Peptides against a protein of PDB entry 6DSZ. Designs and how they scored, part 80

Target 1, 361 residues: chain A of PDB entry 6DSZ
Amino acid sequence: NYVVTAQKPTAVNGCVTGHFTSAEDLNLLIAKNTRLEIYVVTAEGLRPVKEVGMYGKIAVMELFRPKGESKDLLFILTAKYNACILEYKQSGESIDIITRAHGNVQDRIGRPSETGIIGIIDPECRMIGLRLYDGLFKVIPLDRDNKELKAFNIRLEELHVIDVKFLYGCQAPTICFVYQDPQGRHVKTYEVSLREKEFNKGPWKQENVEAEASMVIAVPEPFGGAIIIGQESITYHNGDKYLAIAPPIIKQSTIVCHNRVDPNGSRYLLGDMEGRLFMLLLEKEEQMDGTVTLKDLRVELLGETSIAECLTYLDNGVVFVGSRLGDSQLVKLNVDSNEQGSYVVAMETFTNLGPIVDMCV

## One batch from the design tools (peptide; made by RFdiffusion4, then SolubleMPNN)

Design b2_p13_2_s3 (from b2_p13_2 with S1M T3V N12D)
Fold by OpenDDE base, seed 1:
Structure b2_p13_2_s3 (fold): chain B 361 residues (1-361), chain A 13 residues (1-13)
Amino acid sequence: as target 1 above (361 residues)
Amino acid sequence: MAVFPASGELPDL
């Protein structure tokens, strides 16, 4: 009996960095279809800690730290709408992944959105938001004592949401989203009332953005607001300030993923469909009153990597490039370019063996 | 296994 050990999935479909194993440990978490891999980032490299099998393909994977937690919790949503909140616990050599809460968030009625599942967490950990179906925004309130993830829907007038994020620095949980209507693509904001289970008017909107605007990045304080990434342009808006750039270099290939480098939102990694890695820089202007405003946006080509499905900055200029189509990589960002003008050096490559298509004969 | 630098300043890119 040859036990054909089913080859472990190697294609990466998500990655996150945070403090999951302890308050002090820096972790890399990698989603490979139904598998979650947990690493500790060390001076010697990535130390494997645990692999976890999930009951379905991981569609959303986000770290968050509720007020009064010492370390991050992990939210996972599967492609079959199984949601859970996971905690890492270690007791001596025993390592347990504990389910703090779980639930199925599938609706009996609704059209699954063509752009797939979007899951977002409020920066103040008040709620999880889910765009699963057209014309619905699902809210999971975050309550510490609730072992059952209960969700409710709010009707969204905008039927074709492209991307959505929670904004930072908002008194109420506030979403910012790109949507498409017959007139083009637009950006809108809504406040989410947990009490009334409805949307209130958000702080700002931007009508008639670029026709191919595809991504929203929520920017932390002190800048606040959002970055909107298109095919030809990158725009910043915070309600009071608007700034747009159209660097010719981004027009060559579609930006498909992003990751924040600095906690203050001054730098972001961008990856495109050709495997080019960019840095988006937010230039600061300090005003005499101590307020920080956005002076300018700049995009710099860092180099070339595997085609990123996801990016995550680790530490010391090391980036994990999670690839679905190619080999995943650890890369080093350097201050000085090499002879080819690249700031990127590959440190480690993780072979992608592709999907085992079980050909049911 | 990739070797990481010790904790330090982020590269000023």
Scores: peptide ipSAE 0.021, ipTM 0.651, DockQ to the pose 0.647
Fold by OpenDDE base, seed 2:
Structure b2_p13_2_s3 (fold): chain B 361 residues (1-361), chain A 13 residues (1-13)
Amino acid sequence: as target 1 above (361 residues)
Amino acid sequence: MAVFPASGELPDL
């Protein structure tokens, strides 16, 4: 009996940064198939705190802080549609990951979306949104006292949603999404009524965006609105202001992931399918009335990393590059470029041994 | 408080 010690998964399929262990701790959470790794970010590097086995492949992993919580909670959705909200608890030396809420959100009827599972959280923590099936948007209302995650579906007229996010600064929970129809790709917004369990007309729409528009980034206040990333263009829209750039450098490879650097949404890391790392910059214009408007968008090539499945800015110019196809990395962003024009230096590399092929012998 | 050693501010790109 060769106990093939099942090699632990090394491929990263998600990562998030926040304050999960405490209000003061900066954490890096890494999803590796069914495994969740929790680190504290320290001056000395990543300190491992806990490893958690999940009852399925992690498909969504998002940190959120409901009003009156001192630290972030973790939402996880598995590929088998098991949802949970996790809390970190420490009592002396005892560390527990507590399930605050759980539920199965699988529908008996629906076409699973070809672009996979999307899970998003309203910035005001009013609801979780799930795109699991074509033509359906699932809503999980967030209630502090509810241990059972209950969901309902709202019908989407748009069958082919590419990406979706909740917008910031909206009186009602508002989604912004890229969708495809026979005429091309478009951006639309909907308000989500929890009371009526329906969509209302959102604040804005943009028809006929770039044909390869693939990602939505919700921009926090004071800018608000969204960034739409395509193959050839990056666009900003907030209902009042539209701005588009088409930097030639992004045409070479598809941008596949992003992460917000600044809490105010002034900068974003972008990673492409070739492992190029970019900074997207939102240039501010302060108006005489104290309003902040977007002046311009700029994209700068920082350097090359492993092909990112996910990116997380940690602190002090350190970025975690979570890779599924290659080795994950901690990289440092420098002010000055090296001789090759790169601002990126690898600090640590985490060997990816590839997918565990469950060889059923 | 910067958790990693201050080896420089983020590039003001």
Scores: peptide ipSAE 0.026, ipTM 0.655, DockQ to the pose 0.419
Fold by OpenDDE base, seed 3:
Structure b2_p13_2_s3 (fold): chain B 361 residues (1-361), chain A 13 residues (1-13)
Amino acid sequence: as target 1 above (361 residues)
Amino acid sequence: MAVFPASGELPDL
């Protein structure tokens, strides 16, 4: 009897940082295929707390804090469209991961989108949005008392959505998305009416963005709006202000992931397909009326890491680099560059043994 | 094990 000790998956396909175990604990959550790893970030490093087996490959993993919750809840969607909301509970030494809500959000009719599953949460925790199928936007209303995740679809006229996010600071839940049509790529916004189960016209649109625009970053207040990342350009739009940069340094490799560093959206980490790590900086201009506007965008090369599938800023300039293709890393961002001009120092490396091919025997 | 610096040394990049 060869007990093939099934090697635990090591390839990272998602990571998030937040306060999941308590209001005070800073956590790193790592998705490795069907496995969720939960760490506490400490002065001594990452302390493992719990590992959770999921009934499927994790496709979406997002932390969110509904109004009146003291700590974050975890939304997970699997590649088989099983959705759940998880809560961490500790009672003395006993640690439980509780399913607060669950549901299957698969549709019988629809073309699965070629760009895969996108899951987003409204910053005000009014709803979860899912782009699972072309021409459909699925909405899961967030209700505290609902143990069954119920969803409905809104039809999108835009069949080829590239990326989508909820915007910040919107009276109604508002999505911003990049889509492609025969004329190119465009950015559009829609308000989501839970009551009417329809889209209303959003606050702004930008037609004819860069042809390779691939990612939307929702920017918190006071800036608001969104950043659109392309192959050659990075653009900002908030309805009132438009700004674009085309730094030559980003043309060398496609940016594939991002993570917000500052709560106010002043800085973002960007990772490309070559393992280059960048900082995107939003330069502020304070107006005489006390409003903060975007003055400029800047991109700085920090250094090189493993090729990031996901990035998450932890604390004190420490970043977790989640890699699917290479070793995941904890890296330190330094104020001063080393002799090679890098601001990045590897602190810890997590060996990636590669994809476990489930050979169905 | 990586030792994290004390809280407050955010690099102002």
Scores: peptide ipSAE 0.023, ipTM 0.686, DockQ to the pose 0.665
Fold by OpenDDE base, seed 5:
Structure b2_p13_2_s3 (fold): chain B 361 residues (1-361), chain A 13 residues (1-13)
Amino acid sequence: as target 1 above (361 residues)
Amino acid sequence: MAVFPASGELPDL
């Protein structure tokens, strides 16, 4: 009887930063298949706090802070459509991860989307949105007293959603999404009515975006709107302003992940399939009335890392590079480049032992 | 508060 000691998963498939353990602690949460690792970010590095086994592969992991919560809650969706909202509780030395709410959000009818599971949370914490199946948008209303996550579907006319986000600064929950039809890729917005369980017309749309437009980034106020990332171009739209750039450097490899650096959405990290790390900068212009508008978009190459599955900015120029294909890293962003022109220095490397081949013998 | 050096020394890139 070879007890194959099941090696712990080392491949990272998601990461998020927030205040999960307390209002004051900065946490890094790492999803490694069925495992959630919780760290406190400290001056000395990452301090491990807890590891949690999940009832399935983590497909979505998002921190959110409902009104009146002192710290962030964690939404998890598994690849088997088990949803939960988790809370960290500490009582002395006892550390518990409490399930505040749970549910199974699987539909009996629907085609699972080829681009996988997308889970998003409204910035005002009114709802969770899920793109699980083609032509359906699932909504989980966020109610504090509800221990059972109830969901409903809204039909999407757009069958091939590529990416979707909730927008910031919207009176009603508003989604922005890239979709594909026979004419190409397009961006559309919808307001989500919880009451009527339907979509209303959103504030704007952009037809005929780049053919390889793959990601939506919701931009917080004061800019608002969204960034659309393609293979060749990066575009911004907020309903009133449109701006596009086509920096030649991004054509070399597909951007596959992003993370917001600044709370105001002035900077974003971008990672590509070659392990290149970029900074996307939103240059502001202050109008005479005190309004802030987007002046320009700029992309800067910072350096190279492991191929990121996910990125998260921690603090003080430290970035966690979550890798599925290679070693995950803590990297430092420097103001000055090294002799090779890189602004990136590896601080710590976390060995990826590769996929656990379950050799069923 | 997470301190890779003290909070506030963000490299302005």
Scores: peptide ipSAE 0.021, ipTM 0.674, DockQ to the pose 0.322

Design b2_p13_2_s4 (from b2_p13_2, 5 letters changed)
Fold by OpenDDE base, seed 1:
Structure b2_p13_2_s4 (fold): chain B 361 residues (1-361), chain A 13 residues (1-13)
Amino acid sequence: as target 1 above (361 residues)
Amino acid sequence: MAVLPASGSLPDL
């Protein structure tokens, strides 16, 4: 009996950092197809804690902390539309991953969107939003006592959503999205009414953004608003302030992923299709009334890594580079550049053995 | 296993 130990997946398709195992532990969670790996970030490195098999390819993986939770919960959506909310529990040496809620969010009718599955969580944990199908926005209300993930759809007039996020600092849950129509790409906002199950007019819009605008970053307070990443430009908008830059260095390769470094949204990591790692900086201006406004945007080339599918800042200038096409890495960001002008030093490399060929036996 | 710094400043660029 050859126990063919199925090779574990090595290609990374998602990563997230937060406090999943405890309130005090910093965790790195890595999605590798159907496998979830959970690590604790320590001064000695990444300590493995648990591996979890999922009933399908992980399409969305997000940490969130509802009011009255001491630690983060994990939302997972699979490519087969199985949704769950997971909690970590440890009792002595016994480690359990508990399903708090689950559901299947597949619709019987709808065109699956060409840009794939998008899943987002409201920063105030009021709802989960899902863009699964063209012309539909699915809402999962977050209720602490709900073991069954019930969803409803709201119709989107905008059929071709490119990316969507929830904004910070909004009285009602508010989405910001890039969409395409026959006139080009645009940014719009909607408030989401849980009560009426409809969209209300959002606080702002920006028509005729860059034709290749592909990503929305929601910016925390005190700045608020959103960053829109294109092929040639990076734009900020919050309803009152607009700022755009077109740094020539980003035009060389498409930015494909991002991650927030600072809790206040002052810095973001950007990764492109060539494995270049950038820092996007938001320069602040403090007003006499104590308000903070955006003064400027700057982009700095940090160095080169494996081609990132996902990025996550850990701590002390350490970044996890999750790669699907190459080896995943732990890298250190330095204040000073090396002799080659790089601020990036590889600390550890995780060999990618390529896709598991499902041999249907 | 990569050793993380026990302390460090964020890169100020």
Scores: peptide ipSAE 0.023, ipTM 0.665, DockQ to the pose 0.788
Fold by OpenDDE base, seed 5:
Structure b2_p13_2_s4 (fold): chain B 361 residues (1-361), chain A 13 residues (1-13)
Amino acid sequence: as target 1 above (361 residues)
Amino acid sequence: MAVLPASGSLPDL
């Protein structure tokens, strides 16, 4: 009897930072296939709190805080379309992960999108949006009293959505997305009507973006709008202001992940397919009326890490680099570069033992 | 408050 000790998954496929265990704790949550790991970020490093087995591979993992919640809730969607909203509850030494709501959001009809599952949450916690299938946008209304996650579909005319986010500062939930058609890639916005279960025209669009535009970053107030990341260019648009940069350094490798550093959206970490770590900076201009506008965009090379599947800024210049292909890392960003010109120092490395080959015996 | 040493400031890069 070879007890194949089922090796725990080590490849990271998602990470998020927030206040899940309490209002006062800073947490790092790591998705490793079907496993959720919960840490408290401390001065001494990552303290493990709980490990949770999920009912399938985690495809989406997002923290959100509805109005009147003291701490964040966790939305999870699995690759088998099982959705849940989780709450951390501690009672003395007893630690429970409570399912507040659950549902299966699989459609009987639809082509699964080739770019995989996208899940997003409205910044005002009005809804969850899911791009699961081509030509469909699934909406899960967020209602406190509903233990059953009910979803509906809105038809997208745009069949090939590349990435989608909810925008900040919108009266109605508004999505911004990159899509591809025969003419190239474009950016469009839609308002989501919960009442009518349809899209209304959004505030802006940008036709003919870069051909390899792959990511949307929603920018919080005061800037608002979105950043569009391509292979060769980074663009900002908010309806009134457009700005584009084409820093030669980003052309060398495809940017594959991002994470917001500052709550106001002034800085973002970017990771590429070579493990290069960048800072994207939004330079502000304060107008005489007290309005803040974007002056410029800048990209700085910070250094090299493991190839990130996901990035999350923790605190005090510490970043978690979640890697699927290599070892995950806890890295420190420094003010001063080392002798090699790197601002990145590895603090801790988490060995990736590779994919668990599920040998179906 | 689980603080990596004192709150919030990435160095101004």
Scores: peptide ipSAE 0.026, ipTM 0.677, DockQ to the pose 0.340
Fold by OpenDDE base, seed 3:
Structure b2_p13_2_s4 (fold): chain B 361 residues (1-361), chain A 13 residues (1-13)
Amino acid sequence: as target 1 above (361 residues)
Amino acid sequence: MAVLPASGSLPDL
């Protein structure tokens, strides 16, 4: 019996940072196909804590903290539509990953969306939203006592959703999404009624955004609203303020991932298809009434990394670059550029051995 | 092993 030690997957397809092991621990969670790796971020680097095998390829991985939880819970959705909410529990040296809730959210009817699975969590932890199929938005209400994840669908009139997020600071759970129709790409918002299981009209819309608008970033308070990233432009809208920039440097390669650096949404890392790392900065203006408004948007080239599938800011200028195509990296962001004009220094590289080809023998 | 320098926010870039 050759125990072919199945080589562990090395290609990263998702990463998140939060407080999963405790309220105080900073964790890096890495999705590698069917594997979840859990690290504690320490002054010495990444300390491995646990590796978890999942019942399928991880398609969504999000940390969230329901009201009155001391630490984050982990939502996972697999490519086979198995959903779970996981909790980390430690008792002395015993480490357990507890399934708080689970369910299969597959529909019998629906066209799987060409842009794949999107999973989002309401910032107030009222619901999970899933774009799995064209013309449907699936809602999973978050209830602490429910071990079975129940979902319902709301019909979307917009068949070709490109990206979707929940907005911050909304009385009702509110989605913002980019969609495509025969006239181009547009941004729309909907409020989600859990009671009526329907969409209500959202606070704002923007028709005729950039033709290649591909990503929505929900911006926390005090700014609120959303950033829309295209091929040629970056736009902000919150219902009252609109601002667009078209920095020539972003036209060279498509931005494919983002991560929020500051809790208040003042800075975002952006990664493109060439492995360029950018900082998007939201310049604030404080009004005389104490309100904070967006003054300007700025994009700065930080340097070059492996081609990011996902980015996550850790702490102290350290970024994890999760790569599917190349080696994943820990990189340091510096205040001053090096001799090559780069603000990025590689600290550690994690060899990517390529895709595990399931050789059906 | 990358040594993370002691905890500090990113300086303003």
Scores: peptide ipSAE 0.023, ipTM 0.681, DockQ to the pose 0.703
Fold by OpenDDE base, seed 4:
Structure b2_p13_2_s4 (fold): chain B 361 residues (1-361), chain A 13 residues (1-13)
Amino acid sequence: as target 1 above (361 residues)
Amino acid sequence: MAVLPASGSLPDL
């Protein structure tokens, strides 16, 4: 009996940072196919805490903190539409991952979207939104005492959603999404009514964005609104202000991932298909009335890393670069560039053995 | 909690 020690998956398909193990601990959570790895981020590096096998490939992994929770909860959706909310519980040396809620959110009808599964959480933790199928937006209300994840669908007229996020600072849960129609790509917003189980008209829309607009970034207060990332352009819109930049440097390779650095949304890491790491900066203008407006957008090349599937800022200028195609990395961002003009220094590299080729011997 | 080595502030780029 050759116990083929099934090599643990090494390709990263998602990562998130938050306070999952405690309110005080900073965690890095890494999704590797069906495996969740939980680390505590320490001054000495990444301390492994727990590994968890999931009942399928992790498709969505998001941390969120409902009102009255001291630490973050973890939402996971698998590629087989199994949803769960997980809680970390430690009792002495015993570490348990508790399922707070679970459910299967698969529909019997619907075309699975070609752009894959999108899962998003309302910043106020009112609901989870899921784009699983064309022409449907699934809502999971977040109720404290419900162990069963109940979902309902809202019909979406826009059949080809590219990306979707919940906006910040909205009285009602509000989605912002890029969609494609025969006229091009557009941005639209909808308010989500939990009561009526329908969409209401959102605060704004932007027709005819860049043809290759691929990502929505929801921007926290005080700016609010969203950033739309394209192949050639980066645009900001909040309903009142529109700003667009077209930095030539982003045309060289497609931006494929992003991560917010500052809690207030002043900086974002961007990763492209060549492994270039950028900083997107939101420059503030303080008005005499105390309102903060976006003055400008700037993009700076920081350096080169492994091709990121996901990025997450940790602390002290350290970034985890989760790679599916290459080795994942811990990198340090420096204030000063090296002789090559790079602000990026690799601290640690995690070998990617590639897909587990089931060598059927 | 001081996390990974404070070998510098985050670039104020």
Scores: peptide ipSAE 0.025, ipTM 0.675, DockQ to the pose 0.407

